# Peptides against a protein of PDB entry 7BDX, part 171

Target 1, 212 residues: chain A of PDB entry 7BDX
Amino acid sequence: EMGAAACTLLWGVSSSEEVVKAILGGDKALKFFSITGQTMESFVKSLDGDVQELDSDESQFVFALAGIVTNVAAIACGREFLVNSSRVLLDTILQLLGDLKPGQCTKLKVLMLMSLYNVSINLKGLKYISESPGFIPLLWWLLSDPDAEVCLHVLRLVQSVVLEPEVFSKSASEFRSSLPLQRILAMSKSRNPRLQTAAQELLEDLRTLEHN

## One batch from the design tools (peptide; made by RFdiffusion4, then SolubleMPNN)

Design b2_p19_4_s1 (from b2_p19_4, 12 letters changed)
Fold by OpenDDE base, seed 4:
Structure b2_p19_4_s1 (fold): chain B 212 residues (1-212), chain C 212 residues (1-212), chain A 19 residues (1-19)
Amino acid sequence: as target 1 above (212 residues)
Amino acid sequence: as target 1 above (212 residues)
Amino acid sequence: SAEEENRYELELRRERSRL
């Protein structure tokens, strides 16, 4: 309980850039983000055994941790910190996104995908994430999720890749060969306005790349 | 570990007034400070049994919690919040200060005394704390501590009482009859400059009250 | 929101890629 409450408050205040700078300006940030990855990993590994109630203190704690990572990654200095000093956390997030099944731990997936998207605003971060083993298959695995919010954040991350020629060129062949076009086209007709827009924009970006 | 790390970061960022306002502006503050008191109480009660290493994750967590309370109490809105919405936490801090022996858990005592001092800047807070049962005996109990930093913060809290005529008048007889004058005089000759100054100032304030 | 800033930076990248 107390840890989850403290972490939830820290998540709430981490929406401020000044708070993110204060977190990162301390000597404790490295340790915190290292333990964060381990804690998230332990939680996801525990899901295959005990039916952890999604409303558990542990779940809330891990959600808050993922939220803190997202808010840190939302800031330029936070992205630079994560990419330079917490790559293992990025690897952990990618791994955990692969370990989770479609429809499983939706809220955590959303937070982790938001973190990866925010990191992808940094060119080093985008390069790092996109060069991770199995990255393209992971995107399509995640895009199979029945949750519209998960799919939205996957499409945003895919868009971040396709809008960077240096990154997209390295994976363009794999990307084109495995692209779930029918799934993205279905999303472009979604009743969810955010998902619809993201799918339309991505389809436009892909069309632009085919004509260049 | 993770809870202590998160709480330590929250403590660090709570040094900002804007962060304190953000903590208090949320719907979670009440629950957080309620659990804080209970967690601190559980920790202090555990000291009489297992020799909890002062460097334990639990100790660090409780220190961070006490630090957050101190930082919240440093701000006007934080004092008003504690006095109006978290009186049980103030009662808990007073109780725990009474439960701890001289030389025991010095760091926690300092943080708790700093919290009480910060609360005492608020007239309602000062009235509330000073009207607590056994408050005057508690001050003298704490002033018997061999630690100069504990004694410093006790003297500051005593000063906050003596500088408020409305509060001091209610306890003046008990205060005068039980005042450890020789102890305060010894502190006014301390080699610790902060303790020396605080003891001198308090002796001057007391002399001023005897002449009025 | 942090999401709006993220969108703005990505839009700025779109503008830079169109130049």
Scores: peptide ipSAE 0.035, ipTM 0.814, DockQ to the pose 0.141; fails the geometry check
Fold by OpenDDE base, seed 3:
Structure b2_p19_4_s1 (fold): chain B 212 residues (1-212), chain C 212 residues (1-212), chain A 19 residues (1-19)
Amino acid sequence: as target 1 above (212 residues)
Amino acid sequence: as target 1 above (212 residues)
Amino acid sequence: SAEEENRYELELRRERSRL
């Protein structure tokens, strides 16, 4: 209980850039983000055995941790910190996104995808995550999720890759050969306007790349 | 581990007024401070049975909680919140200061005394804590502590009472009859300059009150 | 700097996720 409450408050205040700077300016940031990854991993590993209620203190704790990572990654110095000093956390987030089944832990997936998207605003961050083993298969695995918000944030992350020629060129062959075009086309016809727009924009971006 | 790390970060960032405002502006603040008191109480109750290492994760957690309360009480709106909406926490802090033996949990005592002093800057806060049952005996109990920092913060809290005629007048008889004058005089001769000064100032304040 | 590593084209076009 108390840990989840404290972490939830830390999540809320981490929406401020100055709070993120204060978190990162301390000597405790490295340890915190190291343990964050381990805690998130432990939670996801526990899901296959114990039906932990989504509203459990543990779930709320992990949601808050993922929210903190997202808020840190929303700031330039926070992205730089994560990319330079907390790569293991990024690897953990990528792994956990692969470990979670479609429809499982939707809120956590969304937060983790938002954090990766924010990290991808940094070119080093984009390079790091996109060069991770199995990154492209992971994107398509995540895009199979029945949840529109998960799919939306996957499409945003895909777009972040596509809009960087230096990164996209390295994986362009694999990307094009494995692209779930029919799924993206279906999303471009979604009743969810955000998902619809994101899918349409990505399809336009992809068409532009085929003409170059 | 993770809870203590998160709470320690929250403590660090709570040194900012804007962070305190953000904590208090949320709907979660009431719950957080309610659980804070319970958590601190549970920790102090555990001390008599299990020799919990002072550097344990639990100890660090409770230190961070007490630090957060202190930082909240350092701000005008934070004091007003504690006095109006979290009186149970103040009662808990007073109780825990009574439950702890001389020389026991010095760091926690200091943080709790600092929080009470900060609360006492608010006249409602001063009234509330000073009207608590056994408050004057508690001050003298705490002043028996062998630690100079504990004694310093007790003297500061005593001074906060003495400097408020509206409050001091209510307890003046009990205060004067029970005043550990020899102990305060000994502190005024301390080699600790902060303790020496605080004891000297308090003795001057007390002399001024005897002439009125 | 941390800012020099930003993909400003993406950053300007796409909302950062803050929660």
Scores: peptide ipSAE 0.053, ipTM 0.823, DockQ to the pose 0.055
Fold by OpenDDE base, seed 2:
Structure b2_p19_4_s1 (fold): chain B 212 residues (1-212), chain C 212 residues (1-212), chain A 19 residues (1-19)
Amino acid sequence: as target 1 above (212 residues)
Amino acid sequence: as target 1 above (212 residues)
Amino acid sequence: SAEEENRYELELRRERSRL
């Protein structure tokens, strides 16, 4: 209870850039983000054994942690910190996204995908995550999720890769050969307007790359 | 571990007025401060049974909580919040200060006394804490502490009462009859310059009140 | 610099988690 409440407050105030700078300017940031990854991993591993209630203190705690990572990644110096000093946390997020089944921990998936998208705004961050083993298969695994919000944030992350020629060129062959085009085309006809728009934009970006 | 790390970061960033306003502007503040009191109380109650290591994660967690309360009380709107909406937390702090023996949990006592002093800057806060049952005996109990920092913060809190005629007049008889004058006089000769000054100032304030 | 590494800063929107 108390830990979840504290993390939730920290998540809320971390929406401010000045708060993120204060978190990162302290000597405690490295330890905090190291333990964050471990805590998130422990939570996901516990889901296979016990039916965790979605509203449990543990779930709220982990959601707040994922939210803090997202808010840190929303800032240039926060991205630089994560990419330089907390790569293990990024690896953990990628792992957890792979370990979770379609429809499992939807809210956590969304938060983790948002954090990875924010990291991908940094060129080093984009390089790091896209060069991670199994990254392209992971994107397609996640895009198979029945949840529209999960799929939306996957499409945005895919777009971030596609819009960077230096990164896209390294994986272009694998990307083109494995692209779930029919799935993306179906999403471009979604009743969810955000998902529809994101799928349309990605299809336009992909077409632009095929003509160049 | 993770909870203590999160609370410690929250404590650090709560030094900013804008962060305190953000904490208080959320719907989670009441729940957080309610659980804060319970957590601090549980910690102090556990000290009688198990030798808690001073550097334990639990101790660090509770110190961070007390630090957050102090930082909230350092701001006008934070004082108003504590006095209006979190009186039970103030009651808990007063209780815990009474439950702890001389020389026990010195750092926690200092943080709690600092929070009460900050609350006492608000006239409603000063009224509330000074009208609490056993407040005057509690001050003398705390002033018997062998620690100079504990005694310093007690003297400052006593001075806050003495400097408010409306409050002091209500307890003046009990205060004058129970005042540990010899103890305060001894502190005015302390080798600790902060304690020496605080004791001298309080003695001057008391003399001014006897002549009026 | 950390700012120079943000290639998409003008093109991509940052996501902030809301409570």
Scores: peptide ipSAE 0.037, ipTM 0.815, DockQ to the pose 0.056; fails the geometry check
Fold by OpenDDE base, seed 1:
Structure b2_p19_4_s1 (fold): chain B 212 residues (1-212), chain C 212 residues (1-212), chain A 19 residues (1-19)
Amino acid sequence: as target 1 above (212 residues)
Amino acid sequence: as target 1 above (212 residues)
Amino acid sequence: SAEEENRYELELRRERSRL
């Protein structure tokens, strides 16, 4: 209980850039993000058994941790910190996104995808994530999720890759050969306006790349 | 481990007034401070058995909680919040200060005394604390502590009472009859300059009150 | 700088995910 409450408060206040700078300016940031990755991994491994109640203190704790990572990654210095000093955490997030089944821990997937998207605003971060083994297959696996918010955040991350010619060119062959075009076309007809728009924009960006 | 790390970060960032306002502006503040009191009480009750290592994750967690309370109480709106909405926490802090033996958990005592002193800057807070049952005996009990930092923060809290005529007048008879004058005189000769100064100032304030 | 590594085009097109 107390840990989840404290971590939830830390998540809330981490929406401030000054708070992120204060977290990173201390000597404890490295240890915190290291233990964060381990804690998230331990939680995901525990799911393979009992239906952990989504509203459990443990779930709330892990959501708060993922939220903190997202808010840190929303700031330029936070992205730089994660990419330079906490790469193991990024690797862990990528792994956990692969380990979770479709429809499993939707809220956590969304938070993790938001953190990766925020990291991808940094060019080094985008390079690091996109060069991770199995990254392209992972995107398509995640895009098979039944949840519209998961799919939205996957499409955002795909667009982040597509909009960077230096990064996209390295993966272009694999990307073109494996692209779930019919799935993206179906999403462009979604009743969810955010998902619809994201899928339409990505289809426009992809068409632009085929003509170049 | 993770809880202590998160709570320690929250403590560090709570030194900012804007962070305190953000904590208090949320819907989670009441729950957080309620659980804080319970967690601190549980920790103190656990000490009656095994020598909990001072450097344990549990000790560090409780120190961070007490530090957060102190930093919240350092701000005007934080004092007002504690006095109006978290009186049970103030009662718990007073109780725990009584339950701890001389020399036991010195760092925690200091943090708790600092929080009470900060609360006492608010006139309602001073009134509430000073009107608590056994408050004057508690001050003298704590002043028997062998630790100079504990004694310093006790003297500061005593001075906060003495400097408020409206509050002091209500307790003046009990205060005068129980005052450990010889102990305070001994502290005014301490080699610790902060303790020496605090004891000298208090003796001057007391002499001024005897002549009025 | 950390700011020089930012892809400003993404920042302009989409709100930063602050939660």
Scores: peptide ipSAE 0.053, ipTM 0.821, DockQ to the pose 0.055

Design b2_p19_4_s2 (from b2_p19_4, 11 letters changed)
Fold by OpenDDE base, seed 5:
Structure b2_p19_4_s2 (fold): chain B 212 residues (1-212), chain C 212 residues (1-212), chain A 19 residues (1-19)
Amino acid sequence: as target 1 above (212 residues)
Amino acid sequence: as target 1 above (212 residues)
Amino acid sequence: MAEERNEEELEFRRERSRL
């Protein structure tokens, strides 16, 4: 209980850039982010395949951790810190996104995808995550999720890759050969307006790349 | 481990007034401070009489909690919040200071005394803590501590009471009858300059009150 | 300083995780 409450408060205040800078300016940041990855991994491993998100202190704790990572990654210096000093955490997030089944831990998936998207704003971050083994298959695995918010954040991450020629060129053949076009087309017709827009924009970006 | 790390970061960032305001502006503050008191109490109760401060995650966690309370109390709105909405926490801190033996949990004592001193800057806070049952005996119990920093913060709290006529008048008879004058005089001759100064100032304040 | 990608456009798309 106390840990979840403290992490939740830390998450809330981490919405401030000054707070993120204060977190990173201390000598405790490295330890915190190292343990964060381990804690998230332990939580995901404790979930049975059939167990969905529980309304528990443990779940809230892990959500707060993922929220903190997201908010740190929302700031330029935070992105640089994660990419330079906490790569293992990024690897863990990528791994956990692969370990979770469709529909499992939806809120956690969304937060982790948001963190990866924020990291992808940094060119080094985008390079790092996109060069991770199984990255492209992972995107398609995640895009099979029934949840619209999960799919939205996957599409945003895909767009982040597609819009960077230096990165996209490295994966273009694999990307084109495995692209779940029918799934993206279905999303472009979604009743969810955010998902619909993201899918439409991505389809336009992809068309531009096919004609060039 | 993770809880201690998160609380330690929250403690660090709580040095900012803006962060304290953010903590208090949320709907989670009441819950957090309620659980804080319970957690601190559980920790102190888990200590055997002969066990000193342990270099443990649990100790670090409780230090961070006490540090957060101190930093919240360092801000005017934080003092008002504690005095109006978290009185049970203040009661718990007073109780725990009485439960701890001389030389036991020195760092925690210092942090808790700092919180009470900060609360005492608020007139409502000073009234509340000074009207607590056994407050004056508690001050003398704490002043028997062999640690100079504990004694320093006790003297500061005593001075905070003495310098408020409205509060001091209520306790003046008990205070005068039980004052460990020889102990304070010994501290005024301390090699610790902070303790020496605090004891000298308090002795001067007391002399002024005897002549008026 | 890492060349942040089109910081302005991607910053506009920054979602802060809100409680």
Scores: peptide ipSAE 0.075, ipTM 0.838, DockQ to the pose 0.038; fails the geometry check
Fold by OpenDDE base, seed 3:
Structure b2_p19_4_s2 (fold): chain B 212 residues (1-212), chain C 212 residues (1-212), chain A 19 residues (1-19)
Amino acid sequence: as target 1 above (212 residues)
Amino acid sequence: as target 1 above (212 residues)
Amino acid sequence: MAEERNEEELEFRRERSRL
């Protein structure tokens, strides 16, 4: 309980850039983010099969941790820190996104995807995550999620890759050959306006790349 | 481990006034400080007899909690919050200071005394803590501590009372009759410059009050 | 080399995630 409360407060205040700088300026940041990954992994491994997100202190704690990572990644120095000093955490996030089944831990997936998107604003970060083994299959796995918010954030991350020619060119063949076009087209007809727009924009971006 | 790390980071960033405002501006603040008191109390109750401060995650967690309270109390809105909305926490701190033996949990005592001192800058806070049952005996109990830092912060808190005539007048008789003058005089001869100065200043303040 | 990508292009389409 107390840990979850403290972590949730830390999450809330980490929305401030100055707080993120303060977190990172401390000698404790490295250890914190190391343990963060381990804690998130431990939580996911504790999930039995197709169990939904637990409405528990543990779940709230992990959500807060993922939220903190997202907020850190929301600023340039935070992204640089994660990319240079917390690569294991990024690997953990990628792994956990693969370990979670469709519809499982939706909120956590969203937070993790948001963190990866933010990291992807950094070119080194984008390179790092996109060159991770199984990254493209992971994107399509995640895009199979029934949750519109998960799918939205996957599409955002895909777009972040597509909009960087240096990165996209390395995986363009695999990307094109495995692209779940029918799924993306279905999303472009979604009743969810955000998902609809994201899918439409991505389809336009992809069409532009085919003509170049 | 993770809880202690998160709480320690929260402590660190709570040195910022803006962070304190952000903590207090959230709807979670009340619950957090309620649980804070309970957690601190639970820790102290778990201490076996004359056991020293545990070099443990639990100890670090409680230190961080006490540090957060201190940092919250360091600013006007934080003091007002504690005095108006977290009186139970203040009562807990006072109780824990009484429960701890001389030389036991020195760091925690220092942090708690620092928080009380900060609260005492608020007139309502000073009134509240000074009117607490056994407050004066508690001060003298704490002043028996062999640790110079504990004694220093006790003297600071005593000074905060003495310098407020409206508060001091209510307890002046008890204060004068029970004052450990020889102990304070001994502290005024301490090799610790901070303790020496604080004791000297307090003796001067007390002399001034006897002549009025 | 700019370590940061063209944030404006990414942000113009989709705001950074701050929670």
Scores: peptide ipSAE 0.042, ipTM 0.813, DockQ to the pose 0.032; fails the geometry check
Fold by OpenDDE base, seed 1:
Structure b2_p19_4_s2 (fold): chain B 212 residues (1-212), chain C 212 residues (1-212), chain A 19 residues (1-19)
Amino acid sequence: as target 1 above (212 residues)
Amino acid sequence: as target 1 above (212 residues)
Amino acid sequence: MAEERNEEELEFRRERSRL
């Protein structure tokens, strides 16, 4: 209970850039983010295949951790820190996104995808995560999720890849060969406005890239 | 481990007034400070009489909690919050300071005394803590501590009482009858400059009050 | 809540840090 409460407060205040700078300026940041990855991994491994999102202190704690990572990654110096000094955490997030079943731990997936998107604003970060083994299959696996918010953040991450020619060119063949076009087209007709827009934008971007 | 790390980061960033305002502006502050008191109490109750300060994750967690309370109390709105909405926490701090043996949990005592001193800057806070049953005996109990830092912060808290005529007048008789004058005089000759100064200042204030 | 920096679609969303 107390740990979850403290971590949740830290998550809340980490929305401030100055707080992120203060977190990273200390000697404890490296250890904190190392333990963060381990804690998230342990939580996901403890989930039974049938267990959806737990409404527990454990779940809340992990959500707060993922939220902190997201807020750190929202800041330029935070992205630089994560890409340079917490690559294991990024690998853990990618792994956990692959290990979670469709519909499992939706909130956690959203937060982790948001963190990866934020990391992808940094060119080094985008390169690092996009060059991760199985990254493209992972995106399509995640896009099979029944949750609209998960799918939204997957599409945003895909768009982040597509918008960078230096990155997209390296995987364009694999991307084109595996693209779940019908799934994205279905999302472009979603009743969820945000998902609809994200799918439409991505389809427009993809069309532009085929003509070049 | 993770909880202690998160709480320690929260402690560090809570030195900022804006962070304190952000903590208090949320809907989670009340619950957080409620659990804080319970956690601190449980920790102190788990200590054997012979156990000094533990170098453990548990101890670090409790230190961070006490540090957060101190930093919150350092801010005007934080004092107002504690006095109005977290009185049970203040009572818990007073209780724990009484339950701890001389020389036991020195760092925790210092942090708790600092928090009470910060609270005492608010007139309502000073009134509340000084009207606590056994407050004056508690001050003298704490002043028997072998640790110079504990004694320093006790003397500072005593000075906060002495400097407020509206508060001091109510307990002046009890204060005068129980004052460990020889102990304070000994502290005024301390090799610790901060303790020496605090004891000297308090003796000067007390002399001034006897002439009026 | 976690904040997400959406750079507006028109702005080059990527910091070219050559560092």
Scores: peptide ipSAE 0.032, ipTM 0.824, DockQ to the pose 0.088; fails the geometry check
Fold by OpenDDE base, seed 4:
Structure b2_p19_4_s2 (fold): chain B 212 residues (1-212), chain C 212 residues (1-212), chain A 19 residues (1-19)
Amino acid sequence: as target 1 above (212 residues)
Amino acid sequence: as target 1 above (212 residues)
Amino acid sequence: MAEERNEEELEFRRERSRL
């Protein structure tokens, strides 16, 4: 209970850039993000066989941790910190996104995907996550999720890769060969306006790259 | 571990007034401070018979919680919040200060006393804590602590009471009859300059009140 | 909820890729 309450407050205040700078300016940031990754990993591993008490204190705690990571990654210096000093956390997030099944732990997936998207604004961050083993298969695995918010954030992350020629060129062949085009086309016709727009934009970006 | 890390970061950022406002502006502040009191109380109760692992995760967690309360009380709106919406926490802090023996859990005592001192800047807060049963005996109990920092913060709290005629007049008889004058005089000769100054100032304030 | 502050930066990258 108390841990979840504290993390929830920390998550809320981490929406401020100045708070993110304060978190990172301390000598405790490294330890915090190290333990964050471990805590998130232990939580996801505990989901195998247990009834997902989505409303448990543990779930709320992990959601708050993921939210903090997202808010840190929303700031340029936070992205630089994560990419330079918390790569293991990025690896953990990628791993956990792979370990979760479609429809499983949706809220956490969204937060983790938002974190990766925010990291992907940083060129080093984008390079790092896109060079992770199985990154492209992971994107398509996640895009199979029935949740519209999960799919939205996957599409945004895919767009972030596609819009960086230096990164996209390295995996363009794999990307083109495995692209779930029918799935993305279906999303471009979604009744969810955000998902629809993201799918349309990605399809436009992909078309532009095929003509160049 | 994770809870202590999160609370420690929250404590660090709570040094900002804007962060305190953000904490209090949310719908979760009441719950957080309610659980804070309970957590601090359970910790202090667990010290009876167990070797005080002063460096335990639990200790660090409780220290961070007390630090957050102190930082909240350092801000006018934070004092107003504590006095209006978290009186039980103030009662808990007073109780815990009474339950701790001289020299026991010094760091926590200091943080709790700092919180009470900060609350005492608010007239309602000062009235509330000074009207608590056994408040004056509690001050003298705490002033028997061998720790100079504990004694310093007790003297500051006593000064806050003495400097408010409306509050001091209500308990002036009890205060005068129980005042550990020899102890305060000894502190005014301390080699600790902060303690020395606080004791001197209090003695001056008391002398001024006797002449009026 | 977590706040994203990346839309402006991504749009800027998009503009650069179009130039």
Scores: peptide ipSAE 0.028, ipTM 0.799, DockQ to the pose 0.143

